Peptides against a protein of PDB entry 6CSU. Designs and how they scored, part 28

Target 1, 51 residues: chain A of PDB entry 6CSU
Amino acid sequence: GALEELRGQYIKAVKKIKCDMLRYIQESKERAAEMVKAEVLRERQETARKM

## One batch from the design tools (peptide; aimed at target 1 R42, target 1 (a further copy) E39 E43)

Design b2_p24_8_s1 (made by RFdiffusion4, then SolubleMPNN; from b2_p24_8, 8 letters changed)
Fold by OpenDDE base, seed 3:
Structure b2_p24_8_s1 (fold): chain B 51 residues (1-51), chain C 51 residues (1-51), chain A 24 residues (1-24)
Amino acid sequence: as target 1 above (51 residues)
Amino acid sequence: as target 1 above (51 residues)
Amino acid sequence: MEELREKLEEMKERAEEFEKKLLE
């Protein structure tokens, strides 16, 4: 019935949002780590060049 | 009616989760930016000390 | 009908607890 369908839609939506959020967190952490590594490398090169 | 109330609860719950996710994304971006700035500063100091 | 509402509220509470952990 309509109530069961609505409950099903809610469960599906919540599960999707949770999965999307977990994926975003994981990908964000990985991107942040790579950004730091890249920036550290660039900064070493820049600092060395200026001395 | 009861169906409309349940629909309202569904919509409210989904909206809350979406808002929380968007807030997390924004805060995560800000923290990532500060982390990069801090790491760049530390790397400058480390690189300069080794030369 | 009331049982479905109760299940919905329980799921909302669990979702909120999970969200709090994700925001740490």
Scores: peptide ipSAE 0.088, ipTM 0.517, DockQ to the pose 0.027
OpenDDE base, seeds 1, 2, 4, 5: peptide ipSAE 0.073, 0.071, 0.082, 0.082; ipTM 0.513, 0.517, 0.514, 0.514

Design b2_p24_8_s2 (made by RFdiffusion4, then SolubleMPNN; from b2_p24_8, 14 letters changed)
Fold by OpenDDE base, seed 4:
Structure b2_p24_8_s2 (fold): chain B 51 residues (1-51), chain C 51 residues (1-51), chain A 24 residues (1-24)
Amino acid sequence: as target 1 above (51 residues)
Amino acid sequence: as target 1 above (51 residues)
Amino acid sequence: MEELRKMLEEQIEKADKFEEELEK
Protein backbone atom coordinates (compact mmCIF):
# COMPACT_ATOMS: atom_id res chain seq x y z
CA GLY B 1 0.00 0.00 0.00
CA ALA B 2 0.86 3.69 -0.07
CA LEU B 3 2.30 3.64 3.46
CA GLU B 4 4.52 0.62 2.77
CA GLU B 5 5.68 2.10 -0.54
CA LEU B 6 6.53 5.42 1.12
CA ARG B 7 8.41 3.57 3.86
CA GLY B 8 10.30 1.65 1.21
CA GLN B 9 11.15 4.85 -0.66
CA TYR B 10 12.37 6.47 2.56
CA ILE B 11 14.65 3.56 3.43
CA LYS B 12 15.94 3.25 -0.14
CA ALA B 13 16.71 6.97 -0.48
CA VAL B 14 18.45 7.23 2.90
CA LYS B 15 20.55 4.13 2.21
CA LYS B 16 21.53 5.36 -1.26
CA ILE B 17 22.54 8.82 -0.04
CA LYS B 18 24.47 7.33 2.87
CA CYS B 19 26.33 4.99 0.52
CA ASP B 20 27.10 7.81 -1.91
CA MET B 21 28.43 9.97 0.92
CA LEU B 22 30.58 7.18 2.35
CA ARG B 23 31.95 6.38 -1.11
CA TYR B 24 32.80 10.03 -1.72
CA ILE B 25 34.56 10.26 1.65
CA GLN B 26 36.48 7.05 1.02
CA GLU B 27 37.52 8.09 -2.49
CA SER B 28 38.56 11.51 -1.17
CA LYS B 29 40.75 9.86 1.47
CA GLU B 30 42.30 7.54 -1.11
CA ARG B 31 43.07 10.43 -3.46
CA ALA B 32 44.64 12.40 -0.62
CA ALA B 33 46.74 9.39 0.37
CA GLU B 34 47.87 8.90 -3.23
CA MET B 35 48.90 12.56 -3.46
CA VAL B 36 50.96 12.22 -0.27
CA LYS B 37 52.59 9.02 -1.56
CA ALA B 38 53.42 10.68 -4.87
CA GLU B 39 54.92 13.68 -3.07
CA VAL B 40 57.03 11.49 -0.78
CA LEU B 41 58.26 9.53 -3.80
CA ARG B 42 59.22 12.71 -5.64
CA GLU B 43 61.03 14.01 -2.57
CA ARG B 44 62.98 10.76 -2.30
CA GLN B 45 63.86 10.88 -5.99
CA GLU B 46 65.01 14.49 -5.69
CA THR B 47 67.11 13.60 -2.67
CA ALA B 48 68.65 10.69 -4.56
CA ARG B 49 69.49 12.95 -7.52
CA LYS B 50 71.16 15.45 -5.19
CA MET B 51 73.35 12.77 -3.60
CA GLY C 1 -1.39 10.96 10.40
CA ALA C 2 1.15 8.19 10.02
CA LEU C 3 1.48 8.71 6.25
CA GLU C 4 2.06 12.46 6.58
CA GLU C 5 4.55 11.93 9.40
CA LEU C 6 6.46 9.35 7.37
CA ARG C 7 6.53 11.70 4.37
CA GLY C 8 7.81 14.46 6.62
CA GLN C 9 10.51 12.20 8.03
CA TYR C 10 11.59 11.21 4.51
CA ILE C 11 11.90 14.81 3.33
CA LYS C 12 13.67 15.88 6.52
CA ALA C 13 16.19 13.03 6.34
CA VAL C 14 17.00 13.62 2.66
CA LYS C 15 17.47 17.35 3.24
CA LYS C 16 19.69 16.78 6.27
CA ILE C 17 21.92 14.28 4.47
CA LYS C 18 22.21 16.61 1.48
CA CYS C 19 23.24 19.47 3.76
CA ASP C 20 25.78 17.27 5.53
CA MET C 21 27.26 16.21 2.18
CA LEU C 22 27.49 19.79 0.93
CA ARG C 23 29.18 20.84 4.18
CA TYR C 24 31.67 17.99 3.88
CA ILE C 25 32.46 18.96 0.28
CA GLN C 26 32.90 22.61 1.25
CA GLU C 27 35.19 21.74 4.16
CA SER C 28 37.16 19.40 1.89
CA LYS C 29 37.59 22.17 -0.68
CA GLU C 30 38.73 24.59 2.01
CA ARG C 31 41.29 22.10 3.32
CA ALA C 32 42.58 21.46 -0.20
CA ALA C 33 42.83 25.20 -0.88
CA GLU C 34 44.78 25.72 2.34
CA MET C 35 47.15 22.91 1.37
CA VAL C 36 47.75 24.60 -2.00
CA LYS C 37 48.39 27.95 -0.30
CA ALA C 38 50.83 26.36 2.12
CA GLU C 39 52.64 24.61 -0.72
CA VAL C 40 52.90 27.79 -2.80
CA LEU C 41 54.28 29.62 0.23
CA ARG C 42 56.89 26.91 0.79
CA GLU C 43 57.89 27.02 -2.88
CA ARG C 44 58.32 30.78 -2.72
CA GLN C 45 60.40 30.48 0.43
CA GLU C 46 62.59 27.81 -1.15
CA THR C 47 63.06 29.94 -4.26
CA ALA C 48 64.00 32.92 -2.11
CA ARG C 49 66.56 30.83 -0.20
CA LYS C 50 68.12 29.63 -3.47
CA MET C 51 68.47 33.17 -4.82
CA MET A 1 56.13 20.87 -5.92
CA GLU A 2 54.19 22.31 -8.83
CA GLU A 3 52.79 18.83 -9.45
CA LEU A 4 51.34 18.70 -5.93
CA ARG A 5 49.60 22.02 -6.53
CA LYS A 6 48.11 20.72 -9.78
CA MET A 7 46.86 17.53 -8.11
CA LEU A 8 45.25 19.47 -5.26
CA GLU A 9 43.57 21.84 -7.72
CA GLU A 10 42.22 18.85 -9.63
CA GLN A 11 40.70 17.52 -6.40
CA ILE A 12 39.04 20.87 -5.78
CA GLU A 13 37.60 20.75 -9.30
CA LYS A 14 36.24 17.25 -8.71
CA ALA A 15 34.63 18.39 -5.46
CA ASP A 16 33.03 21.33 -7.30
CA LYS A 17 31.56 18.97 -9.89
CA PHE A 18 30.19 16.71 -7.17
CA GLU A 19 28.60 19.71 -5.44
CA GLU A 20 26.97 20.77 -8.71
CA GLU A 21 25.51 17.29 -9.18
CA LEU A 22 24.02 17.38 -5.66
CA GLU A 23 22.35 20.71 -6.41
CA LYS A 24 20.51 19.40 -9.49
Scores: peptide ipSAE 0.075, ipTM 0.438, DockQ to the pose 0.694
OpenDDE base, seeds 1, 2, 3, 5: peptide ipSAE 0.069, 0.064, 0.068, 0.067; ipTM 0.510, 0.411, 0.413, 0.508

Design b2_p24_8_s3 (made by RFdiffusion4, then SolubleMPNN; from b2_p24_8, 9 letters changed)
Fold by OpenDDE base, seed 1:
Structure b2_p24_8_s3 (fold): chain B 51 residues (1-51), chain C 51 residues (1-51), chain A 24 residues (1-24)
Amino acid sequence: as target 1 above (51 residues)
Amino acid sequence: as target 1 above (51 residues)
Amino acid sequence: MEELRRMIEEQIERAEEFEKKLLE
């Protein structure tokens, strides 16, 4: 019935939001890790040029 | 620098999550409203058949 | 049937309240 449909839609929406949040957090962590690697590389290159 | 980029990415991710949540809530409300309309219609049709 | 409509309308109201809190 309509109540079961509404409940199902709510649960589906909540699960979708949860999945999206987890995905965005994971992608953000991956980008942060890449930025750290890039920064370390730049610093090493800069140091090497000054030696 | 890397810190500013990380901050920017964090803010962007949070805004995206917020927008997605708002969209899902809005879509859920619209579906609920349509279910109300459908139930009202079914009830009226049932009443009409009994008259 | 009236009770079911009322329950759905209450869910809509709760969703609107949640939306308002999310916008804060």
Scores: peptide ipSAE 0.080, ipTM 0.512, DockQ to the pose 0.183
OpenDDE base, seeds 2, 3, 4, 5: peptide ipSAE 0.070, 0.072, 0.072, 0.071; ipTM 0.433, 0.437, 0.443, 0.513; seed 4 fails the geometry check

Design b2_p24_8_s4 (made by RFdiffusion4, then SolubleMPNN; from b2_p24_8, 9 letters changed)
Fold by OpenDDE base, seed 4:
Structure b2_p24_8_s4 (fold): chain B 51 residues (1-51), chain C 51 residues (1-51), chain A 24 residues (1-24)
Amino acid sequence: as target 1 above (51 residues)
Amino acid sequence: as target 1 above (51 residues)
Amino acid sequence: MEELREMLEEQIERAEEFEEKLKK
């Protein structure tokens, strides 16, 4: 009935938005990790060139 | 009734999650901007020391 | 460290794009 359909819509929407949020957070963390990795690599290369 | 209450919960939950996502994005932008500022400052200082 | 600055600026841009999508 209408109540069950509305409940289904609620659950579906909340789950989708929550999933999108978690994905965005995860992707943001991965991008940050890649930036740190690149920086560390550059620092190591710079140190090696100076030695 | 039950249907109106559920509708209210649906709208409230969706709005809350959207708000939380926007807040997270804003905080992420602020953190990234601060990192850029710090990096630019370090680069300027390094350039000044080498000149 | 110019590369790091550029990457961080790109992250800001991507976050702004996502924010704009959420407003629509």
Scores: peptide ipSAE 0.067, ipTM 0.449, DockQ to the pose 0.710
OpenDDE base, seeds 1, 2, 3, 5: peptide ipSAE 0.057, 0.067, 0.062, 0.066; ipTM 0.497, 0.451, 0.458, 0.449; seed 5 fails the geometry check

## One batch from the design tools (peptide; aimed at target 1 M35 R42, target 1 (a further copy) E39)

Design b2_p25_1 (made by RFdiffusion4)
Pose (drawn by RFdiffusion4):
Formats: C-alpha cells, sequence, structure tokens
Structure b2_p25_1 (pose): chain A 51 residues (1-51), chain B 51 residues (1-51), chain P 25 residues (1-25)
C-alpha cells in the first residue's frame, strides 16, 4: 500500500506541474499574440505619416 | 530503508522536472529580452529616416 | 520592456507553484 501511495503522490505532483505549465504556456502565447496586434496598430502611425 | 529511498527517488525525479521547467523559463526571459534589442534595432531604421 | 517584466512575474509565480508541488511530495 505504501508503494501505491508513494506512486500516487508522485503522479499527482507531476500532473499538477503539467497543469501549471499548460496554463503558463497558453497564457504566454496569448500575450505574444497580443504583442502582434498592438504593433500592427503601431503601423497606423506609419501609414498616417504616409498619408 | 526501502520506503525512504523510494521517497528520495520520487523527490529527485520531480526536482528534475522542475529543473527542466526552470531552464525553459529562463529561456523565456532571454527571448523576451532579445525581443527588446530587436525592437530597438528597428528604431534605427526610423532614426535614419529622420536624419 | 513592460512585457518582459510581466513575463518575469508570471515565471516567478509558476516557479513558486512548482516549489509547493515538490514540497508536498
Amino acid sequence: as target 1 above (51 residues)
Amino acid sequence: as target 1 above (51 residues)
Amino acid sequence: EEHLEELEERAEEVLEKIDEHVEEL
């Protein structure tokens, strides 16, 4: 039983780490995508200069 | 004994997973920091324009 | 620069959560 418990605790610990990294990565990508939008908008300053 | 050793192994294993996540996060910082230099360099194109 | 500061804060929070999971084992 101790072997099953210790195994269970290990699996739980790594499954939580995976859940944390999954969310951290999804968030990171959204932030990166947000950086793409915010800069296409900074071209408005450039295209206004061209106008 | 065997149970304490097995414990130490699971602990050591998860700490390895932590090391992998840490190296990844450090890389994240470096990449974002590299982006700062990259943006400063494209400002160079616009300052040559202003001259 | 602001994006880098926010990334550093999020990275510290994720590492703190990973430390807590390691301490629970």

Design b2_p25_1_s1 (made by RFdiffusion4, then SolubleMPNN; from b2_p25_1, 11 letters changed)
Fold by OpenDDE base, seed 3:
Structure b2_p25_1_s1 (fold): chain B 51 residues (1-51), chain C 51 residues (1-51), chain A 25 residues (1-25)
Amino acid sequence: as target 1 above (51 residues)
Amino acid sequence: as target 1 above (51 residues)
Amino acid sequence: MAFLEELEERNEDLLKRIDEELESL
């Protein structure tokens, strides 16, 4: 009935949000790691050129 | 009625998840920026000491 | 800081999807 359908909609929405969140978190962590790596590399190059 | 109240509770729960996600995203941006700054600073120091 | 700009864009997209899920309830 309407109650079960509503419960189903809630569960579906929560699962969807959870999946989106987990994916976003993982992708953000990966990009952050790569960004830091790139910045460190650039900084080494800049510092080396100035010395 | 009971159905509308339950719907309200489900929506409230999902909104809580949304708020948690928003907070996480904001904190992640801030941490990412600080991480880059810290790594750049450390790298400058390391490179300078080695030269 | 291009990553932060990208992150903001992704945030907006994520929020939009969340809102759509909320509206589907």
Scores: peptide ipSAE 0.158, ipTM 0.591, DockQ to the pose 0.645
OpenDDE base, seeds 1, 2, 4, 5: peptide ipSAE 0.134, 0.155, 0.155, 0.178; ipTM 0.563, 0.588, 0.586, 0.601; seeds 2, 4, 5 fail the geometry check

Design b2_p25_1_s2 (made by RFdiffusion4, then SolubleMPNN; from b2_p25_1, 10 letters changed)
Fold by OpenDDE base, seed 5:
Structure b2_p25_1_s2 (fold): chain B 51 residues (1-51), chain C 51 residues (1-51), chain A 25 residues (1-25)
Amino acid sequence: as target 1 above (51 residues)
Amino acid sequence: as target 1 above (51 residues)
Amino acid sequence: MKFLEELEEKNEELLKRIDEYIEEL
């Protein structure tokens, strides 16, 4: 009935939000990790140049 | 009726999730800005050391 | 600064999707 359909719509919305947030968090972490990795590589190159 | 009241509750719940996400996004932006600021400062220090 | 720009774009996209989910109720 209408109540079950509405409940289904709510659950669907919440699940979609959850999935979007999980993906957002994961992608953000990956991009941040790559930025840190690039910085570490630059620092290592600078250290090597100073030696 | 019961359907309209339940719909209102579901909308309220999803809007609460939205608010939580907005807060998370804002905090994420602040953290990202701080990371970029730190990177720029390190790069400037490295450039200064090379001169 | 590209990281911040990309993050802002993803934030806007995420918020738009959430609004759509609310409107579908």
Scores: peptide ipSAE 0.237, ipTM 0.702, DockQ to the pose 0.759
OpenDDE base, seeds 1, 2, 3, 4: peptide ipSAE 0.231, 0.234, 0.234, 0.218; ipTM 0.698, 0.700, 0.701, 0.693

Design b2_p25_1_s3 (made by RFdiffusion4, then SolubleMPNN; from b2_p25_1, 12 letters changed)
Fold by OpenDDE base, seed 2:
Structure b2_p25_1_s3 (fold): chain B 51 residues (1-51), chain C 51 residues (1-51), chain A 25 residues (1-25)
Amino acid sequence: as target 1 above (51 residues)
Amino acid sequence: as target 1 above (51 residues)
Amino acid sequence: MEYLEELEKKNEDLLKRIDEEIEAL
């Protein structure tokens, strides 16, 4: 019935949000690692240039 | 009616999840910014010591 | 930093998807 359908829609929405967030977290971790790596390399060059 | 009330409760619950995710995102950005700042400072010292 | 700008864009995209799921209820 209508109540069961609505409950199904809620559960589906929550699951989709959960999946989106999990993907976001994983991608964020990967990007953070690459960002730190890149900044370290750039700063080495910058510091070397200034000395 | 009962259906509208239940729909309202489900929307409220999903919005609460959204708020929790927003908080996580904000905290993640702050941590990322601090991490980069710290890495830059550490790498300056590291590079200076190696030269 | 490039990363922060990319992160902001990804955050906006995620929030849009969440809002769409809310509106679909």
Scores: peptide ipSAE 0.184, ipTM 0.638, DockQ to the pose 0.630
OpenDDE base, seeds 1, 3, 4, 5: peptide ipSAE 0.161, 0.134, 0.134, 0.162; ipTM 0.627, 0.601, 0.600, 0.610

Design b2_p25_1_s4 (made by RFdiffusion4, then SolubleMPNN; from b2_p25_1, 11 letters changed)
Fold by OpenDDE base, seed 1:
Structure b2_p25_1_s4 (fold): chain B 51 residues (1-51), chain C 51 residues (1-51), chain A 25 residues (1-25)
Amino acid sequence: as target 1 above (51 residues)
Amino acid sequence: as target 1 above (51 residues)
Amino acid sequence: MEFLKELEKKNEDLLKKIDEILEEL
């Protein structure tokens, strides 16, 4: 009925949000890793300049 | 240092996103509950008309 | 790195909260 359909639509929407979050998390992890890598390289370069 | 500051800023940003998402979900639940309530009332009215 | 481990833990916690919400539906 209408109530079951409405509930189903809501559950579907929340599941989509979960999937979007998983994707966001994965992309965020990748960005974080690259950010840290870049920062480490910059710090090494700065240290080298001070030698 | 710069690395720690960057790390801190990133963690802060991620925490904000987490909070925003949780709030969005909470608001979504409230809206869904209101929609269901309204649908129940409509169905009752429709049933009453058929009596 | 420790930062990435912390991020992963926070992400896992977020996912658990989402799952809890799903279970309430």
Scores: peptide ipSAE 0.143, ipTM 0.586, DockQ to the pose 0.145
OpenDDE base, seeds 2, 3, 4, 5: peptide ipSAE 0.138, 0.132, 0.132, 0.130; ipTM 0.567, 0.561, 0.563, 0.560

Design b2_p25_2 (made by RFdiffusion4)
Pose (drawn by RFdiffusion4):
Structure b2_p25_2 (pose): chain A 51 residues (1-51), chain B 51 residues (1-51), chain P 25 residues (1-25)
Amino acid sequence: as target 1 above (51 residues)
Amino acid sequence: as target 1 above (51 residues)
Amino acid sequence: SELAEEMIEHAEEFEEELEAREFSF
């Protein structure tokens, strides 16, 4: 039983780390995508200069 | 004994997973920091325009 | 650049939280 418990605790710990990294990565990509939008908007300053 | 050793192994294993995640995160910071230099360099194109 | 700094701060905070984690079995 101790072997199953220890095995269970290890699996739980890594599954949590995966859950954390999955959320951290999704959030990172969204932040990166938000960086793409905010800069296409900075071109408005450029295209206004061209106008 | 065997249970304490098995415990040490699971602990060591998850710490390795942590090391992988840490190296990844450090790389994240470096990449975002590299982005700062990249943006400063594109400003160079616009300062040549202003001259 | 501001958004990049926010991404760096967010990564630093997550790194500190991950380093502070302790596991017992």

Design b2_p25_2_s1 (made by RFdiffusion4, then SolubleMPNN; from b2_p25_2, 10 letters changed)
Fold by OpenDDE base, seed 2:
Structure b2_p25_2_s1 (fold): chain B 51 residues (1-51), chain C 51 residues (1-51), chain A 25 residues (1-25)
Amino acid sequence: as target 1 above (51 residues)
Amino acid sequence: as target 1 above (51 residues)
Amino acid sequence: MELYEEMIQEAEEFEEKLKNEKFEF
């Protein structure tokens, strides 16, 4: 009935917000990790040039 | 009636969750902006020391 | 610095998407 449909719409809306946030956080973490890896590589290369 | 009241409560709850997520993102942006400002300041100080 | 600038840009894009999201009830 209308009550069950309304409950379903609420749950769907909450899940959508949750999924969007989780995706954003995960992608942000991945970008940060790649930037750190690139920085470490550059530092190692600079150290090698100074030897 | 009870159905309309429940509908209002569900809409209010979803809006609250959305607002909480927006606030979290805004606070994250503010922290990132402060880190950029701090890095610019450090770079300027390092440049000054090399003069 | 580039990391934080990218994070700000991605946060702004996500914020815009979230603000424009519509729910049906």
Scores: peptide ipSAE 0.236, ipTM 0.665, DockQ to the pose 0.742
OpenDDE base, seeds 1, 3, 4, 5: peptide ipSAE 0.228, 0.233, 0.235, 0.235; ipTM 0.661, 0.663, 0.663, 0.665

Design b2_p25_2_s2 (made by RFdiffusion4, then SolubleMPNN; from b2_p25_2, 10 letters changed)
Fold by OpenDDE base, seed 3:
Structure b2_p25_2_s2 (fold): chain B 51 residues (1-51), chain C 51 residues (1-51), chain A 25 residues (1-25)
Amino acid sequence: as target 1 above (51 residues)
Amino acid sequence: as target 1 above (51 residues)
Amino acid sequence: SELYEEMIQDAERFEKELKEEKFEF
């Protein structure tokens, strides 16, 4: 009925918001990981130049 | 009634997600700021030791 | 790179909390 349909819509909306937040967090983690990788690479290059 | 209760549950869920996300962002920013501050302090100390 | 490593750890913690949070309708 109408109530079940509305319930479904609310559940769907909440799930979407949750998924959007999870995606944002994942993308943030990926960006941070890339920054770590880049920093490590720079450190290795600096070390190599001093060898 | 059931409709108002369902609406209330939806609003509560959305607010919870929003609050959690805002808190996460704020705490993340604060930790980042503290890490930068600590790094700057270490760099200043290192410079001072070499002066 | 302690800064970004901490950011990753914080994100993972929050991700876990968000995944475990259940909403009942």
Scores: peptide ipSAE 0.249, ipTM 0.661, DockQ to the pose 0.738
OpenDDE base, seeds 1, 2, 4, 5: peptide ipSAE 0.246, 0.244, 0.247, 0.248; ipTM 0.659, 0.657, 0.657, 0.660

Design b2_p25_2_s3 (made by RFdiffusion4, then SolubleMPNN; from b2_p25_2, 13 letters changed)
Fold by OpenDDE base, seed 4:
Structure b2_p25_2_s3 (fold): chain B 51 residues (1-51), chain C 51 residues (1-51), chain A 25 residues (1-25)
Amino acid sequence: as target 1 above (51 residues)
Amino acid sequence: as target 1 above (51 residues)
Amino acid sequence: MELYQEQIQDAEAFEEKLKNEKFEF
């Protein structure tokens, strides 16, 4: 009935927010990791150039 | 009635969750901004040292 | 610098998405 549908809509909304937040966090971590990789690569290239 | 009250509670709950998430993101941005400030300061100090 | 700037941009983008989400009951 209406109560069950309303409850379902609420649960769906909460899950949506949760999923969006988790995805944001995960993607931000991945981007940060890629930036760190790029930095490490640059540092290694600089070191190699100096040797 | 009960349905209207429940609807109101769900709306309030979702708004609360959303607000909490936004606050978390805002705090994250503020921390990142402070890191930028620190980096800018270091860069300026390095530049000053080299001059 | 780039890392933190990117983080800020990502956060701003997510904020906008979250603000624009509409839930109907």
Scores: peptide ipSAE 0.499, ipTM 0.808, DockQ to the pose 0.723
OpenDDE base, seeds 1, 2, 3, 5: peptide ipSAE 0.491, 0.493, 0.492, 0.499; ipTM 0.805, 0.806, 0.806, 0.808

Design b2_p25_2_s4 (made by RFdiffusion4, then SolubleMPNN; from b2_p25_2, 11 letters changed)
Fold by OpenDDE base, seed 2:
Structure b2_p25_2_s4 (fold): chain B 51 residues (1-51), chain C 51 residues (1-51), chain A 25 residues (1-25)
Amino acid sequence: as target 1 above (51 residues)
Amino acid sequence: as target 1 above (51 residues)
Amino acid sequence: MELYEEMIQDAEEFEKKLKEEKFEF
């Protein structure tokens, strides 16, 4: 009935928000990790040039 | 009735979750902005020392 | 610096999407 449908809509909405946040956090972490790796590589290359 | 009241409670709950997440993201942006400002300041200080 | 600038841009894009999201009840 209408009550069960309403409950289903609520659960779906909450799950959607949760999934979007988790995806955002995960993708942000991955981008940050790649940026740090790139920076470390540049630092190593600069150190090598100074030897 | 009970259905309308429950609908109102679900809408309120979803809005609360959304607001909490927006606040978290905003605070994250503010922290990142402060880190940028700190880096700019360090770069300026390093430039000044090299003069 | 680029890391933090990208983090800010990513956050702004997500904020926009979250604010525009509508729910059916």
Scores: peptide ipSAE 0.377, ipTM 0.765, DockQ to the pose 0.723
OpenDDE base, seeds 1, 3, 4, 5: peptide ipSAE 0.352, 0.373, 0.372, 0.375; ipTM 0.753, 0.763, 0.762, 0.764

Design b2_p25_3_s1 (made by RFdiffusion4, then SolubleMPNN; its pose is not in this set)
Fold by OpenDDE base, seed 4:
Structure b2_p25_3_s1 (fold): chain B 51 residues (1-51), chain C 51 residues (1-51), chain A 25 residues (1-25)
Amino acid sequence: as target 1 above (51 residues)
Amino acid sequence: as target 1 above (51 residues)
Amino acid sequence: DEAAAAERAARLAASKVRAAKEAEE
């Protein structure tokens, strides 16, 4: 009935949100790692030019 | 009835999850920015010691 | 962790739906 359908839709929606959050966290970690690598390389070059 | 109460609880739960996710994203951005600042400072010091 | 909170919320909602179904029967 309508109650079972609502339950199914709720569980499906929450599972989707969970998957989207996990993907966002993983992608955010990867972007942060790349940003740190790039910034470290830039700082190394700038420091070397000033020494 | 029970159907309307379940619908109300569903909407409330999804709104809470959305707010928590947005807060997590903001805090994650702030932590990433602090991590980059710290890494840049460390790399500057290490490069200066090797030059 | 928000993902863990979402999973807990889903379990609580599923329990409420079961209880509501039993009350209507």
Scores: peptide ipSAE 0.164, ipTM 0.502, DockQ to the pose 0.017
OpenDDE base, seeds 1, 2, 3, 5: peptide ipSAE 0.093, 0.151, 0.083, 0.135; ipTM 0.460, 0.566, 0.439, 0.554; seed 2 fails the geometry check

Design b2_p25_3_s2 (made by RFdiffusion4, then SolubleMPNN; its pose is not in this set)
Fold by OpenDDE base, seed 4:
Structure b2_p25_3_s2 (fold): chain B 51 residues (1-51), chain C 51 residues (1-51), chain A 25 residues (1-25)
Amino acid sequence: as target 1 above (51 residues)
Amino acid sequence: as target 1 above (51 residues)
Amino acid sequence: AAAAEAARMAELAASKVAAALEAEA
């Protein structure tokens, strides 16, 4: 019935949100790592230049 | 009725999850910025030491 | 009774999602 269908839709939506969030976190961590790597490399060169 | 009440509760729960996600994203961005800042500062010192 | 149980299940699901977010924060 309508009640069971609504419950099913909610559970599906919540599971999707969870998965999307986990994916976002994983990708965000990867991007953060790359950002740090890039900044470190640039800073090494800039610091060396100032020496 | 019971169906309308349940629907209302589901909508409320989903909205809360959305808000929690947005808050997490905002806080994550702030932490990422601070992490980059810290790494840059450390690298400046390490590079200078190697000169 | 059915509505009450469904509400409890919904709250549990929402709480698990929230906990997952906090665990990664």
Scores: peptide ipSAE 0.162, ipTM 0.559, DockQ to the pose 0.020
OpenDDE base, seeds 1, 2, 3, 5: peptide ipSAE 0.106, 0.158, 0.162, 0.102; ipTM 0.541, 0.574, 0.576, 0.539

Design b2_p25_3_s3 (made by RFdiffusion4, then SolubleMPNN; its pose is not in this set)
Fold by OpenDDE base, seed 2:
Structure b2_p25_3_s3 (fold): chain B 51 residues (1-51), chain C 51 residues (1-51), chain A 25 residues (1-25)
Amino acid sequence: as target 1 above (51 residues)
Amino acid sequence: as target 1 above (51 residues)
Amino acid sequence: AEAAAAARAAELAAAKVRAALEAEA
């Protein structure tokens, strides 16, 4: 019935959003790590040049 | 009725999840910026010490 | 820019979910 269909749609939507959030968290961590590595390398080069 | 109440609860929950996700994105961006600043400062100190 | 794109995508997804739930009322 309508109630069961609504419940089913809600559960499906919540599961999808959960997966999207977890993926975003993982990808965000990876991007942050790469950004830190790149910035550290640039900073090391800059510091060495100024000394 | 019961169907309207359930619909209201589900819509409210989805709106909350949206807000939580957007908050996480904003907080993640702020944390990433602070992490980069901290790491760059540490690297500058380390590089200077090794030279 | 990437954070803004992610936020927009999240809002679009949430809007689609809300529309689907409202269609069952």
Scores: peptide ipSAE 0.129, ipTM 0.474, DockQ to the pose 0.030
OpenDDE base, seeds 1, 3, 4, 5: peptide ipSAE 0.133, 0.093, 0.070, 0.126; ipTM 0.526, 0.512, 0.422, 0.521; seeds 1, 4 fail the geometry check

Design b2_p25_3_s4 (made by RFdiffusion4, then SolubleMPNN; its pose is not in this set)
Fold by OpenDDE base, seed 5:
Structure b2_p25_3_s4 (fold): chain B 51 residues (1-51), chain C 51 residues (1-51), chain A 25 residues (1-25)
Amino acid sequence: as target 1 above (51 residues)
Amino acid sequence: as target 1 above (51 residues)
Amino acid sequence: MEAEAAARMAELEASKVRAALEAAK
């Protein structure tokens, strides 16, 4: 019936959102690591120039 | 009726999930900013010691 | 960083759910 169908659609949507969030978290961690690496490198250069 | 009540519950649930996700993203960005700041400071000290 | 991709996807799914629920009224 209509209620069961809507329930199914809701569950599917929620599961997808969960998966998307987990993927985002993983990708965000990777991007953060690269960002830190880049900033550290730039800072080394800047510090060296000031000394 | 039962249909409208369930409909309301489903909509409320997905809205909450959306808000939680957005909050997580914002907090993640803030944590990342603090992380790079800390790493930059440590790197300045390390670079200075090596020169 | 484009830190809203997952949020946008979530919004799209939420919109689909809302549309389906409205159609069932």
Scores: peptide ipSAE 0.205, ipTM 0.603, DockQ to the pose 0.026
OpenDDE base, seeds 1, 2, 3, 4: peptide ipSAE 0.133, 0.135, 0.132, 0.122; ipTM 0.564, 0.561, 0.555, 0.516; seed 2 fails the geometry check

Design b2_p25_4 (made by RFdiffusion4)
Pose (drawn by RFdiffusion4):
Structure b2_p25_4 (pose): chain A 51 residues (1-51), chain B 51 residues (1-51), chain P 25 residues (1-25)
Amino acid sequence: as target 1 above (51 residues)
Amino acid sequence: as target 1 above (51 residues)
Amino acid sequence: HEEFIEWLEEKEKELFEKLDEAIEE
């Protein structure tokens, strides 16, 4: 039983780490995508200069 | 004994997973920081314009 | 920025494979 408990604790710990990294990464990508939008908008300053 | 050793192994294993996540995160910082230099360098194109 | 997103996607696949392998062990 102790073997099953210890195994269960290990699996739980890693599954939590995976859940944390999954969210961290999804969030990181969204922030990166937000950086893409905010800069296409900074071209408005460029295209206004061209106008 | 066997149970304490098994515990040490699971702990050591998860700490390795933490090391992998850490190296990844450090790389995240470096990459975002590299982005700062990259953006400063494209400002160089615009300052040559202003001259 | 798009290159950083591609890098995050590649690293996600690699990290998740390592985490699944660690769970199976």

Design b2_p25_4_s1 (made by RFdiffusion4, then SolubleMPNN; from b2_p25_4, 8 letters changed)
Fold by OpenDDE base, seed 5:
Structure b2_p25_4_s1 (fold): chain B 51 residues (1-51), chain C 51 residues (1-51), chain A 25 residues (1-25)
Amino acid sequence: as target 1 above (51 residues)
Amino acid sequence: as target 1 above (51 residues)
Amino acid sequence: YEEYIEELERKEKELLKKIDEAIKE
């Protein structure tokens, strides 16, 4: 019925948001790790050249 | 009626979750930027001391 | 960066709990 269908739509929407969040977090962690790694390497080179 | 009220509650809940997710994403970006900045500063000092 | 990742995981867990509670309502 209408109530069950509405509940189904709600649960579907919430699960979609959850999935999107989990994906973003995982991708964000990966990007951040690579960004830090790259920045560390660049700074080592830059600091060495300045001295 | 009860159906309309329930629909309103579900919509409100979904919007709340969406808002929480967006805020989390924004705060995550800000913290990531700060972590990179801090790591850069630490590496400058460490590299300088090692040479 | 490890501390930041741990923070993210902690906050992720908290948000997921809130979502799960919202689904139960």
Scores: peptide ipSAE 0.170, ipTM 0.603, DockQ to the pose 0.564
OpenDDE base, seeds 1, 2, 3, 4: peptide ipSAE 0.138, 0.165, 0.103, 0.166; ipTM 0.560, 0.605, 0.532, 0.603

